# Peptides against a protein of PDB entry 4ASU: the designs that were tried, part 188

Target 1, 270 residues: chain A of PDB entry 4ASU
Amino acid sequence: ATLKDITRRLKSIKNIQKITKSMKMVAAAKYARAERELKPARVYGVGSLALYEKADIKTPEDKKKHLIIGVSSDRGLCGAIHSSVAKQMKSEAANLAAAGKEVKIIGVGDKIRSILHRTHSDQFLVTFKEVGRRPPTFGDASVIALELLNSGYEFDEGSIIFNRFRSVISYKTEEKPIFSLDTISSAESMSIYDDIDADVLRNYQEYSLANIIYYSLKESTTSEQSARMTAMDNASKNASEMIDKLTLTFNRTRQAVITKELIEIISGAA
Target 2, 83 residues: chain B of PDB entry 4ASU
Amino acid sequence: FTFASPTQVFFNSANVRQVDVPTQTGAFGILAAHVPTLQVLRPGLVVVHAEDGTTSKYFVSSGSVTVNADSSVQLLAEEAVTL

## One batch from the design tools (peptide; made by RFdiffusion4, then SolubleMPNN)

Design b2_p20_5_s2 (from b2_p20_5, 6 letters changed)
Fold by OpenDDE base, seed 3:
Structure b2_p20_5_s2 (fold): chain B 270 residues (1-270), chain C 83 residues (1-83), chain A 20 residues (1-20)
Amino acid sequence: as target 1 above (270 residues)
Amino acid sequence: as target 2 above (83 residues)
Amino acid sequence: AEEQARLEAARAALERAAAR
């Protein structure tokens, strides 16, 4: 490589490093906010899931319609965040199909669609876009919940797949159940809940769905920002190492060029 | 007893004596060993009676309340403010 | 004299290369 080539490469990598450092700082700020907002959201969301855990709601085997909701975002450069959700969705879809279930997919965030569309296009009902530009609100979750409930797809059971935040360095892709109103209303385990009006149960289920979606969005957002921060840190470190290596190569090449020029001057070969 | 909004936690797995909630069917008091029920909140006053005799009041916009067989209660409001 | 001029040119080239 010529000195010019090395210099060009150095300049390029230094520019990339500046970008990755900037992105790291932005991700860090978003992460810090997301983590603060996740604390109450987790209590709220886990509280909403408590019924399903305690009531042990079972879907009859004859029920075939299964909905998979994958929660992610539109934004890239966050490591395995999107691919982890997509992988779990694929696995779940394959298992359900092997069990003779009808599987439909909803993507929250355009990245899910981007990964799965080619292989699962026929199973996609809808993709919610414009996810991840701003922190998710309960209003956003309510809109998603309402659109899902009004989609005309009468699922029996579903699953919401998202990245649960563990720490700044770790997340885990998890699945939580979603039940249709009919499945809940017909569940034998729900018989202990006295005098539930059908309208009350419907409204309750709407809240539950919105609550779970909101929770999943908050977990996903926190995980994503943390993963992005880590990815940008790693990219910045890798760029630093490349800069160091290229700088050494530049110095050696410069010395060799100077030596060659000196020899040519001394030998009179110019 | 858990009482939270999407943005704030008021009680997290706390022991309380009684919780008065505004529901669509009417206000009712949740006592210890209340029968399992699901209700939807209407806008109104929530009153939490702690075991120490402390009473706290909250205004809620809407939401849900769950009373489970294990006497655990989840009060989940869309919006809630301390009064 | 010619050898000195070559040495000075080489030195000047080195100094220009070091100043970059």
Scores: peptide ipSAE 0.007, ipTM 0.824, DockQ to the pose 0.004
Fold by OpenDDE base, seed 1:
Structure b2_p20_5_s2 (fold): chain B 270 residues (1-270), chain C 83 residues (1-83), chain A 20 residues (1-20)
Amino acid sequence: as target 1 above (270 residues)
Amino acid sequence: as target 2 above (83 residues)
Amino acid sequence: AEEQARLEAARAALERAAAR
């Protein structure tokens, strides 16, 4: 490589490093906000899941319709965030199909569809786009919940799959159950709850679904911003190492050129 | 007793004497030995009676309240403000 | 004299290359 080629490559990598450093700072700011907003959202979401844990709601074995909701975003450059969710969705869908269940999929964020479209296109009911540009709101979750409930797909049981935030360096892909109104209303364990009419239970289920979706979006967003910050940090470090290597190559090449010129002068070769 | 909105937590696994909630079927008081129930909130006043005799008032929008067999209570409002 | 001038030119070229 000529000195000019090395210099051009150095300039290109330095520019990439500047971009990745800037993206890291943007991700860090979004992460800090997401983490603050996750604290109350977690209490709220875990509170909504408490019924399902305490009531031990079971789906009858004869029921075959299963819904998988995958939660991620439209935005890349965040490591394994999307692939982790998609991998678990694929595994769950395969296990359920092997058990003779009908599986339908909802994607929250376009990246899930991008990964699973070729293999699972026929199982998709809907994909929600424009996820991850703005922090998710309870209104966004309510829209998703309402669209699901009004879709006409009569699922018996479902799973919501999302990345739970652990720390700035750790997330875990989690699965939480969702149940249809019919499954909840027919559950023997629900008999202990008094003074429940059908309208109350329907409205309660609508809130529960919206609450769980909201919670999953907040966990996913926090995990994503953290992972993006880490990915941009790694990219910046890799660029730094490449700059160092190319700088050494440049210095060696420069020395070789100078040595050659000196030999030509001493030898009298023009 | 847990009382939260999507954006704020007011009580997290706290012990309280009584909680008065506005539901679609009517307002009722939740005591320590209240029977399990599920209700949907209507816009209205929540009153929390602490064990020390202090009373806190909140306005809530829509949401849910759950009373479990273990006497745990989850009050989850879409919006809530201290009054 | 010509050899000294070549050595000085080489030294000046090295110094310019080291300063870059």
Scores: peptide ipSAE 0.005, ipTM 0.815, DockQ to the pose 0.004
Fold by OpenDDE base, seed 4:
Order: C-alpha cells, then sequence, then structure tokens
Structure b2_p20_5_s2 (fold): chain B 270 residues (1-270), chain C 83 residues (1-83), chain A 20 residues (1-20)
C-alpha cells in the first residue's frame, strides 16, 4: 500500500472512531435516563401483569387468532436488539402456526418490519414508526394500544415480545401475554373476581394493554441504549486497534520510502 | 399493596391497613380481606391507611385497581400526585 | 562541494518524503 493509501485509510478509521465515540456518549446518556425511568415503569408494568399471572388466564384451544407484538425501535447500531426480538417472533409464529393458530404481527419500530417483511409481510397488521428517537411515554403507549384496539383485528390471545433489561451488559428477550376482552371475560379463572361491569372490564383492559406496552417500551429502550453503548464501545476499540496497526505500517512504509529516495539520490539513479 | 404511576412508585408490595380509591361507581375501600375485584379509577383522592395509623393522601387522574384472591392489590394510576 | 550538494539533496529528499 502507498503512503497515500494508508493515510486515506487512517483518516477514514479515525473519523469512524470519532463517530462511534460520540454515539457511545449519546447512548450512555440515554441509557442512564432510561434506567432511571425503567424503575417505576417496571413496578407499574409488572403490577399490570399481576392479574394475568395470578388468574392464570387460559385461552381455549379452539380460539385461533393470535397477535404477536414485537417491541423494538427504528434505530440501528445496537447489536442483537432487533434480531433477538425478530428471532423470538419467528419462533413464536412458527409454533403457533404449527398449533393451527392464525398469526398476525404488529411491529413497534421499523426495524421489526425491516427484518420480517420478506417472510411475514402478509401477517403484518401495522408497523409503528418513529420509535426510539425520544424516550417512550405513556402517551405513546396509549396511542399504540388505541390503534391496536381500533385495528378491527379481533385476536383471542397475544404475545408481546421485547427485550427485558437485566444489566448494562445483559438483556433477555421475553414474552408476556396479552388477552382480548372476550378472552378475559370468558376465562373461568376470572369467576373469582366479583361481578365486573362490562364497561369497567373494557376500560380496565384498555389500561392493561397500554400499561403492558409502556412497560415493554421502557424495557426495550433501556436494553437498546445499553446494547448500543456496548456496540459503540466495541467499534471504538476495534477502530483504535486498526489505527495502531496502520500507524505502524505507515511509519515503516514512510521509512522505506525515505530510504529508497535517499539511495536513489546517492546513487544518481534518479 | 402496590401503588404506582408510569413515572413514580408510592408503594411496592407494602402492607397497609386500608386503601380508599375513587372508582367510577364511587368510593371504594379496600381492606385486607376484600373480595377479588377489578375497578377503574376516576379522578379523585386515594387515601392509604398504614398499619401504624398514618394516613397518606394522593390525587390520581385515572387508571385501574386490582384486588386479587391473595389479598394483593395493584393500584395503577396514569398520573398520581402526593398531597 | 559535491558531497555537500549530495547531503543537501538527501536532506531535501528526506523533507519531501516526510512531507508526503
Amino acid sequence: as target 1 above (270 residues)
Amino acid sequence: as target 2 above (83 residues)
Amino acid sequence: AEEQARLEAARAALERAAAR
């Protein structure tokens, strides 16, 4: 490689390193906020899921309509965040199809669609875009919940798939159930709950859906920012190593060029 | 007893004597042996009576309350403010 | 004089090579 080629490559990698370092810092700031906001969101979301866990709501096997909600974002450069959710969605969709269920998919974040559109395009109901630029709010979750409820798709049961935050270095893709109003109202396990007004139950379920979506968004966001921070750190380290290697090569090549030019001058061959 | 909003936790698996919640049908008092129920919150006053006799007051906007068979309670407000 | 001219030419070449 010529000195010019090495210099060009060094400049390119140094620029990449600057970008990755900057992105790491941005991700770190977003992570710190997301983690702080996740604490109450987790209590809130887990509290909303407590009914379903305690009541052990079962969907009858004759009920065939299943909704998969994949929660991610629009933003790349976060390691396996999107692919992990998509992988779990594919697995779940395949298992449900094998069980004779009809599967429809909702993507929260454009990356889910980007991964699944070729294989599952006909199963997509809607994809929510503009996810991940700002921290998710309860309002955002409510909009998603409302749009889902107004979609006209009458699912019996669903699965919300998202990355649960464990630590700065760990997340786990998890699934939580969602149920239709009809499934909850008809569940035998719900008989222990006092006569619930149908309007109350409907409203309760609307809140429950919004709560679960909000929770999933908060878990996903925290996981994503952490993963992005790690990915950008790794990219920055890799760039640093390459810069060091190229710098050594540059120095050696420079010395060789100088030596060659000196020899040509001394020998009178130039 | 768990009482939280999306942004704040007030109680997390705490033992309380009584919780008064505003529901669409009226005021609802939750005691330790209350039957399982689901309710929707209306804007109003939540009063938490602790075992030590202390009383805390909160204003809530909307949300849900769940009383489970195991006497666990989840009070989930969209917005809540300490008074 | 010739040796000095060679040394100056070598220095100039080194400077040109260092500037590249």
Scores: peptide ipSAE 0.010, ipTM 0.826, DockQ to the pose 0.004
Fold by OpenDDE base, seed 2:
Structure b2_p20_5_s2 (fold): chain B 270 residues (1-270), chain C 83 residues (1-83), chain A 20 residues (1-20)
Amino acid sequence: as target 1 above (270 residues)
Amino acid sequence: as target 2 above (83 residues)
Amino acid sequence: AEEQARLEAARAALERAAAR
């Protein structure tokens, strides 16, 4: 490579490093906000899931309709965040299909659809776009819940799949159950709950669905911003190492050129 | 007893004597060892009576309350403020 | 031949000077 080629590459990598450093700082700010907002959201969301854990709601074997909700975002450059959710969605869909269940999919965030479109296009009911530019609100979760309830797909049970935040360096893809009103109303374990009006139970389940979606969005957002921050840090370090390597190559090449020119001067004077 | 909104936690697995909640069916008092039930909240006052005799008041917009067989209670409000 | 030897000696001297 000529000195000109090396210089051009150095300039390009230095520009990439500036971009990745800037993106790291933006991700860090978004992460810090997301982590603060996740603390109450986790208590709230875990509280909403407590009924399903404690009541041990079972879906009858004759009921075969299963809904998978994958939660991620529209935004890339966050490592394995989207692929982890999509991988678990694929695994769950395959297991359910092998059990003779009908599977439909909802994608929260366009990246889920982008990954699954070729293999699962016929199973998608809806994909929610414009996810991940702003922090998710309870209003956003309520819109998703309402759209699901109005979709006309009468599922019996479902799974919401999202990345749970563990730490700045760790997330885990998890699954939480969702149940239809009919499934929860007919569950034997619900008989212990005294004199539940059908309208009360409907309203309760609609609210619970919004709660679970909200919680999943908050976990996903925190995990994503943390993963993006880490990915941009790694990219910045890799760029730094490449700059150092190319700088050494530049210096060596420059010395070789100078040596050649000196030899040519000495030989031409002879 | 857990009482939270999407943005704020008021109680997290706390022991309380009594919680008064505004439900769509009327005023509802949750005592220790109350029978399992599910209710939806209407806009109104939540009153938490602590074991030490302290009483705290909150305004809630909407939400749900769950009393489980294990005597755990989840009060989840869409919006809540301390009064 | 003598000029080539002078060039090689000059190259070797420059390489030694650059290695220091």
Scores: peptide ipSAE 0.000, ipTM 0.828, DockQ to the pose 0.003; fails the geometry check

Design b2_p20_5_s3 (from b2_p20_5, 10 letters changed)
Fold by OpenDDE base, seed 4:
Structure b2_p20_5_s3 (fold): chain B 270 residues (1-270), chain C 83 residues (1-83), chain A 20 residues (1-20)
Amino acid sequence: as target 1 above (270 residues)
Amino acid sequence: as target 2 above (83 residues)
Amino acid sequence: AAAEAARQAALEALREAAAR
């Protein structure tokens, strides 16, 4: 490689390192906010899931319609965040299909669609875009919940798949159940709950869905920002190592050029 | 007893004597060992009576309340403020 | 959108450069 080639490559990698370092700082700021906002959101979301855990709601085996909601974002450069969700969605879809269930998919965030479109295009009901530019709000979750409920797809049960935040270095892709109004209304375990008005139960379920979506978005966002911070740190380190290697190569090549020029001067070779 | 909004936690697995909630069907007092129920919140006042006799008041906009068979209660408000 | 595309292209270039 010529000195010019090495210099060009060094300049390029230094620019990349500046970008990745900047992105790391942005991700760190977003992570710190997301983690703070996740604390109450987790209590809220786990509280909403408590009914399903305590009532042990079971979907009858004859019920065939299953909805998979994958939660991620539109934004890349966050390691395995999207691929982990998509992998679990694929696994779940395959398991359900093997059990003779009809599977439909909702993607929260465009990245899920980007990964699954080729293999699961026919199973997609809707993809929610514009996810991850700003922190998710309860309003955003409510919009998603409303659009889902208005989609006309009458599922029996569902799975919401998202990355649960564990720590700055760890997340886990998890699944939580979603039940239709009909499934909840018909569940034997719900018989202990006093005469619940159908309108009350419908409204309750709308809140429950919005709550779970909100929770999943908050977990996903925190996981994503943490993973992005780590990914950008790793990219910055890799760029640094490459800069060091190329700098050594540049120095060696420069010395070789100087030596050659000196030899040419001494030898009288023009 | 858990009482939270999406942005704030007021009670997390706390023991309380009574919780008064504004439901669409009317004012509802949740006592210890209340029968399991699901309700939807209307805008109004939540009053939490602690075991120590302390009473706390909150305004809630909307949401849900769940009373489970194990006497656990989840009060989940879309918006809530201390009064 | 353009800035994000440029960032993605830069990271792809970094990955390609690291594989070499």
Scores: peptide ipSAE 0.006, ipTM 0.835, DockQ to the pose 0.012
Fold by OpenDDE base, seed 3:
Structure b2_p20_5_s3 (fold): chain B 270 residues (1-270), chain C 83 residues (1-83), chain A 20 residues (1-20)
Amino acid sequence: as target 1 above (270 residues)
Amino acid sequence: as target 2 above (83 residues)
Amino acid sequence: AAAEAARQAALEALREAAAR
């Protein structure tokens, strides 16, 4: 490589390092907000899931329609955040297909679609875009819930797959159940609940779906921002190491050029 | 007893004496060992009676309430404010 | 329609109360 080539590469990597450092700071600020907003959202979301855990809602084996909702975002540069969800979705879809279930997929965030489009395009019902620019609101979750309920796709059971936040350095891809109104209304374990009006149960299910989506979005966002902060830190360190290596190469190459020029001067003076 | 909105937690696994909730089918009081039920909240007043005799009032917009067989209660409001 | 209008009015009142 010429001195010019090395200099150009050094300039490029230094610029990348500046960008990654800036992105790290932005991700850190977003993470701190997301973690604060996750605290109440977790209580709220876990509270909404309490019924399904306590009532042990089961879908009959003869029911074949399964919905997978993958929760992520549109934004890259966050390590394995999107690929972890997509991997879990693929695994779940394969297991369900092997069990003779019909599987349909909803993507929350464009990155899920980008990863799964080639292999699972026929299974996609809808992809929600414009996810991850702003912190998710309950309104955003309600829009997703309403769109799902109005899609005309009759599922029996579903799975919402998202990254649960553990710590600044750790997340885990998890799954939570989604049940159709028909599955909830027909569940034997629901018989312990007093006569529930069908309209009340429908409205309750709408809230439940919005609640779990909201919870998943908050967990996903917090996980994503922490992972982005870590990824940008790692990218900045890797850029630093590459700058050091290229600087050494530049110095060696410069000395070689000087030596060559000296030899040419000495040889031309002889 | 858990009472939360998407943005705020008012009670988290707390012991309370009674919770009065505004539902679409009518307002009712949740006592200890209330029968399991599911209800949808209408806009209205929530009153929490603590074991110490203190009473707290909240206005809720909408949401759900669940009373489970284990006497756990989840009051989940879309929006809620302290009065 | 009336229940939805009442819900919206309640949401607005809650937002105003939370902004104070």
Scores: peptide ipSAE 0.040, ipTM 0.876, DockQ to the pose 0.090
Fold by OpenDDE base, seed 2:
Structure b2_p20_5_s3 (fold): chain B 270 residues (1-270), chain C 83 residues (1-83), chain A 20 residues (1-20)
Amino acid sequence: as target 1 above (270 residues)
Amino acid sequence: as target 2 above (83 residues)
Amino acid sequence: AAAEAARQAALEALREAAAR
């Protein structure tokens, strides 16, 4: 490599490092906000899921329609965030298909569709785009819930798959159940909840769906921003190491050029 | 007793004496060891009676309340403000 | 548009740097 080539490469990598450092700072700011907003959202979302955990709602085996909701975003450069969700969606879809279930998929965020398009295109009902530009609101979750309910797909049971935030360096892909109104209404374990009007239960379930979606979006967003911050930090470190290596190569090459020029002067082979 | 909105937590696994909630069927008082029930909230006043005799008032826009068999209560409001 | 173009350029540059 000529000194010119090394210099050009050094300049390019230094520019990349500046970009990755800037992206790290942006991700850090978004993470700090997302983490603050996740604290109440987690209490709220876990509170909404408490019924399903405590009531031990069982879907009859003869019921065949299963919905998988994968929660991520449209935005890349966040490590394994999207691939982790997609991997679990694939595993769940395969297990359900092996059990003779009909599986349909909803993608929250375009990245899920991008990963699953070749293998699961026919199973997609809808993909929600424009996810991850702004922090998710309860209104956003309500829109998603409403569109799902109005989709005309009569599922019996579903799974919402998302990345749960653990720490700045850790997330875990989780699955939470979603039940249809019919499944809840027919569940034997719901018999202890006396005098529930059918309209009340419908409204309750619609609200619960929005709650779970909101919770999943908040967990996903926090996990994503944290993972992006880490990915940009790693990229910045890798760029630094490459700059150091190329700087050493540049110095060695420069010395070799000088030595060659000196030899040419001394030898009279100018 | 847990009382939260999407953006704020008011109570998290707290012990309370009574919670008065505005349901679509009317105002309902949830006592300790109330029978399991599900209700939808209408806009109105929530009153939390603590064991120490203190009372806290909140306005809620909408939401749900769940009383479980284990006597745990989840009050989830779309919007809530302290009064 | 400019921020997305800069992001794509950064992604391409990162891919090129990793492929070399």
Scores: peptide ipSAE 0.008, ipTM 0.840, DockQ to the pose 0.012
Fold by OpenDDE base, seed 1:
Structure b2_p20_5_s3 (fold): chain B 270 residues (1-270), chain C 83 residues (1-83), chain A 20 residues (1-20)
Amino acid sequence: as target 1 above (270 residues)
Amino acid sequence: as target 2 above (83 residues)
Amino acid sequence: AAAEAARQAALEALREAAAR
């Protein structure tokens, strides 16, 4: 490589490093906010799931309609955030299909559709776009819940799949159950909740769905920003190492050129 | 007893004597060892009676309240403010 | 003759330094 080629490559990598460092700082700021907002959201979301965990609501085996909600975002450069969710969605869809269940998919964030479109396009009910530009609100979750309920797809049970935040360096893809009103109403374990009006139970279930979606969005956002911060840090380090290697190559090449020019002068071949 | 909104936690697994909640069917008091129930909140006043005799008041919007068989209570409001 | 010998010695020294 000529000195000019090395210099051009150095300039390019230095520019990439500047971009990745800037993106790291932006991700760090968003992560710090997301982590603060996740604290109450987790208490709220876990509280919403408490009924289903304590009542041990089971769906009868004869029920065939299953909904999978995959939660991620529209934004890339966050490591395995999207692929982890998509992988679990694929696994779940395959297992359910093998059990003779009908599977429909909702994607929260365009990246889910981007990964699954070729293999699962016919199973998609809807994809929610514009996810991840701003922190998710309860209003956003309510819109998703309402759209699902108004879709006309009468599922029996479902799975919401998202990345749960553990730490700055760790997330885990998890699944939480969602149940239809009919499944909740028919569950034997719900018999202890006497004299519940059908309209009350419907409203409760709708609110619960919005709560669970909100919780999943908050977990996903925090996990994503953390993963992006890590990915941008790694990219910046890799760029630094490449700059160092190219700088050494540049220095060696420069010395070789100088030595050649000196030999040509001394030999009189110039 | 857990009382939270999406953005704020007021009580997290706390022991309380009584919680008065505004439901769509009417206001009711949740006592220790209350029977399991599910209710939807209407806009109104929540009153939390702590074991130490302190009383806290909150205004809530929509939401839910769950009383489980294990006597755990989850009060989840879309919006809540201390009064 | 001495100038040519000095030039040759300098060329050899530069070649040895470049071959390291």
Scores: peptide ipSAE 0.000, ipTM 0.816, DockQ to the pose 0.003

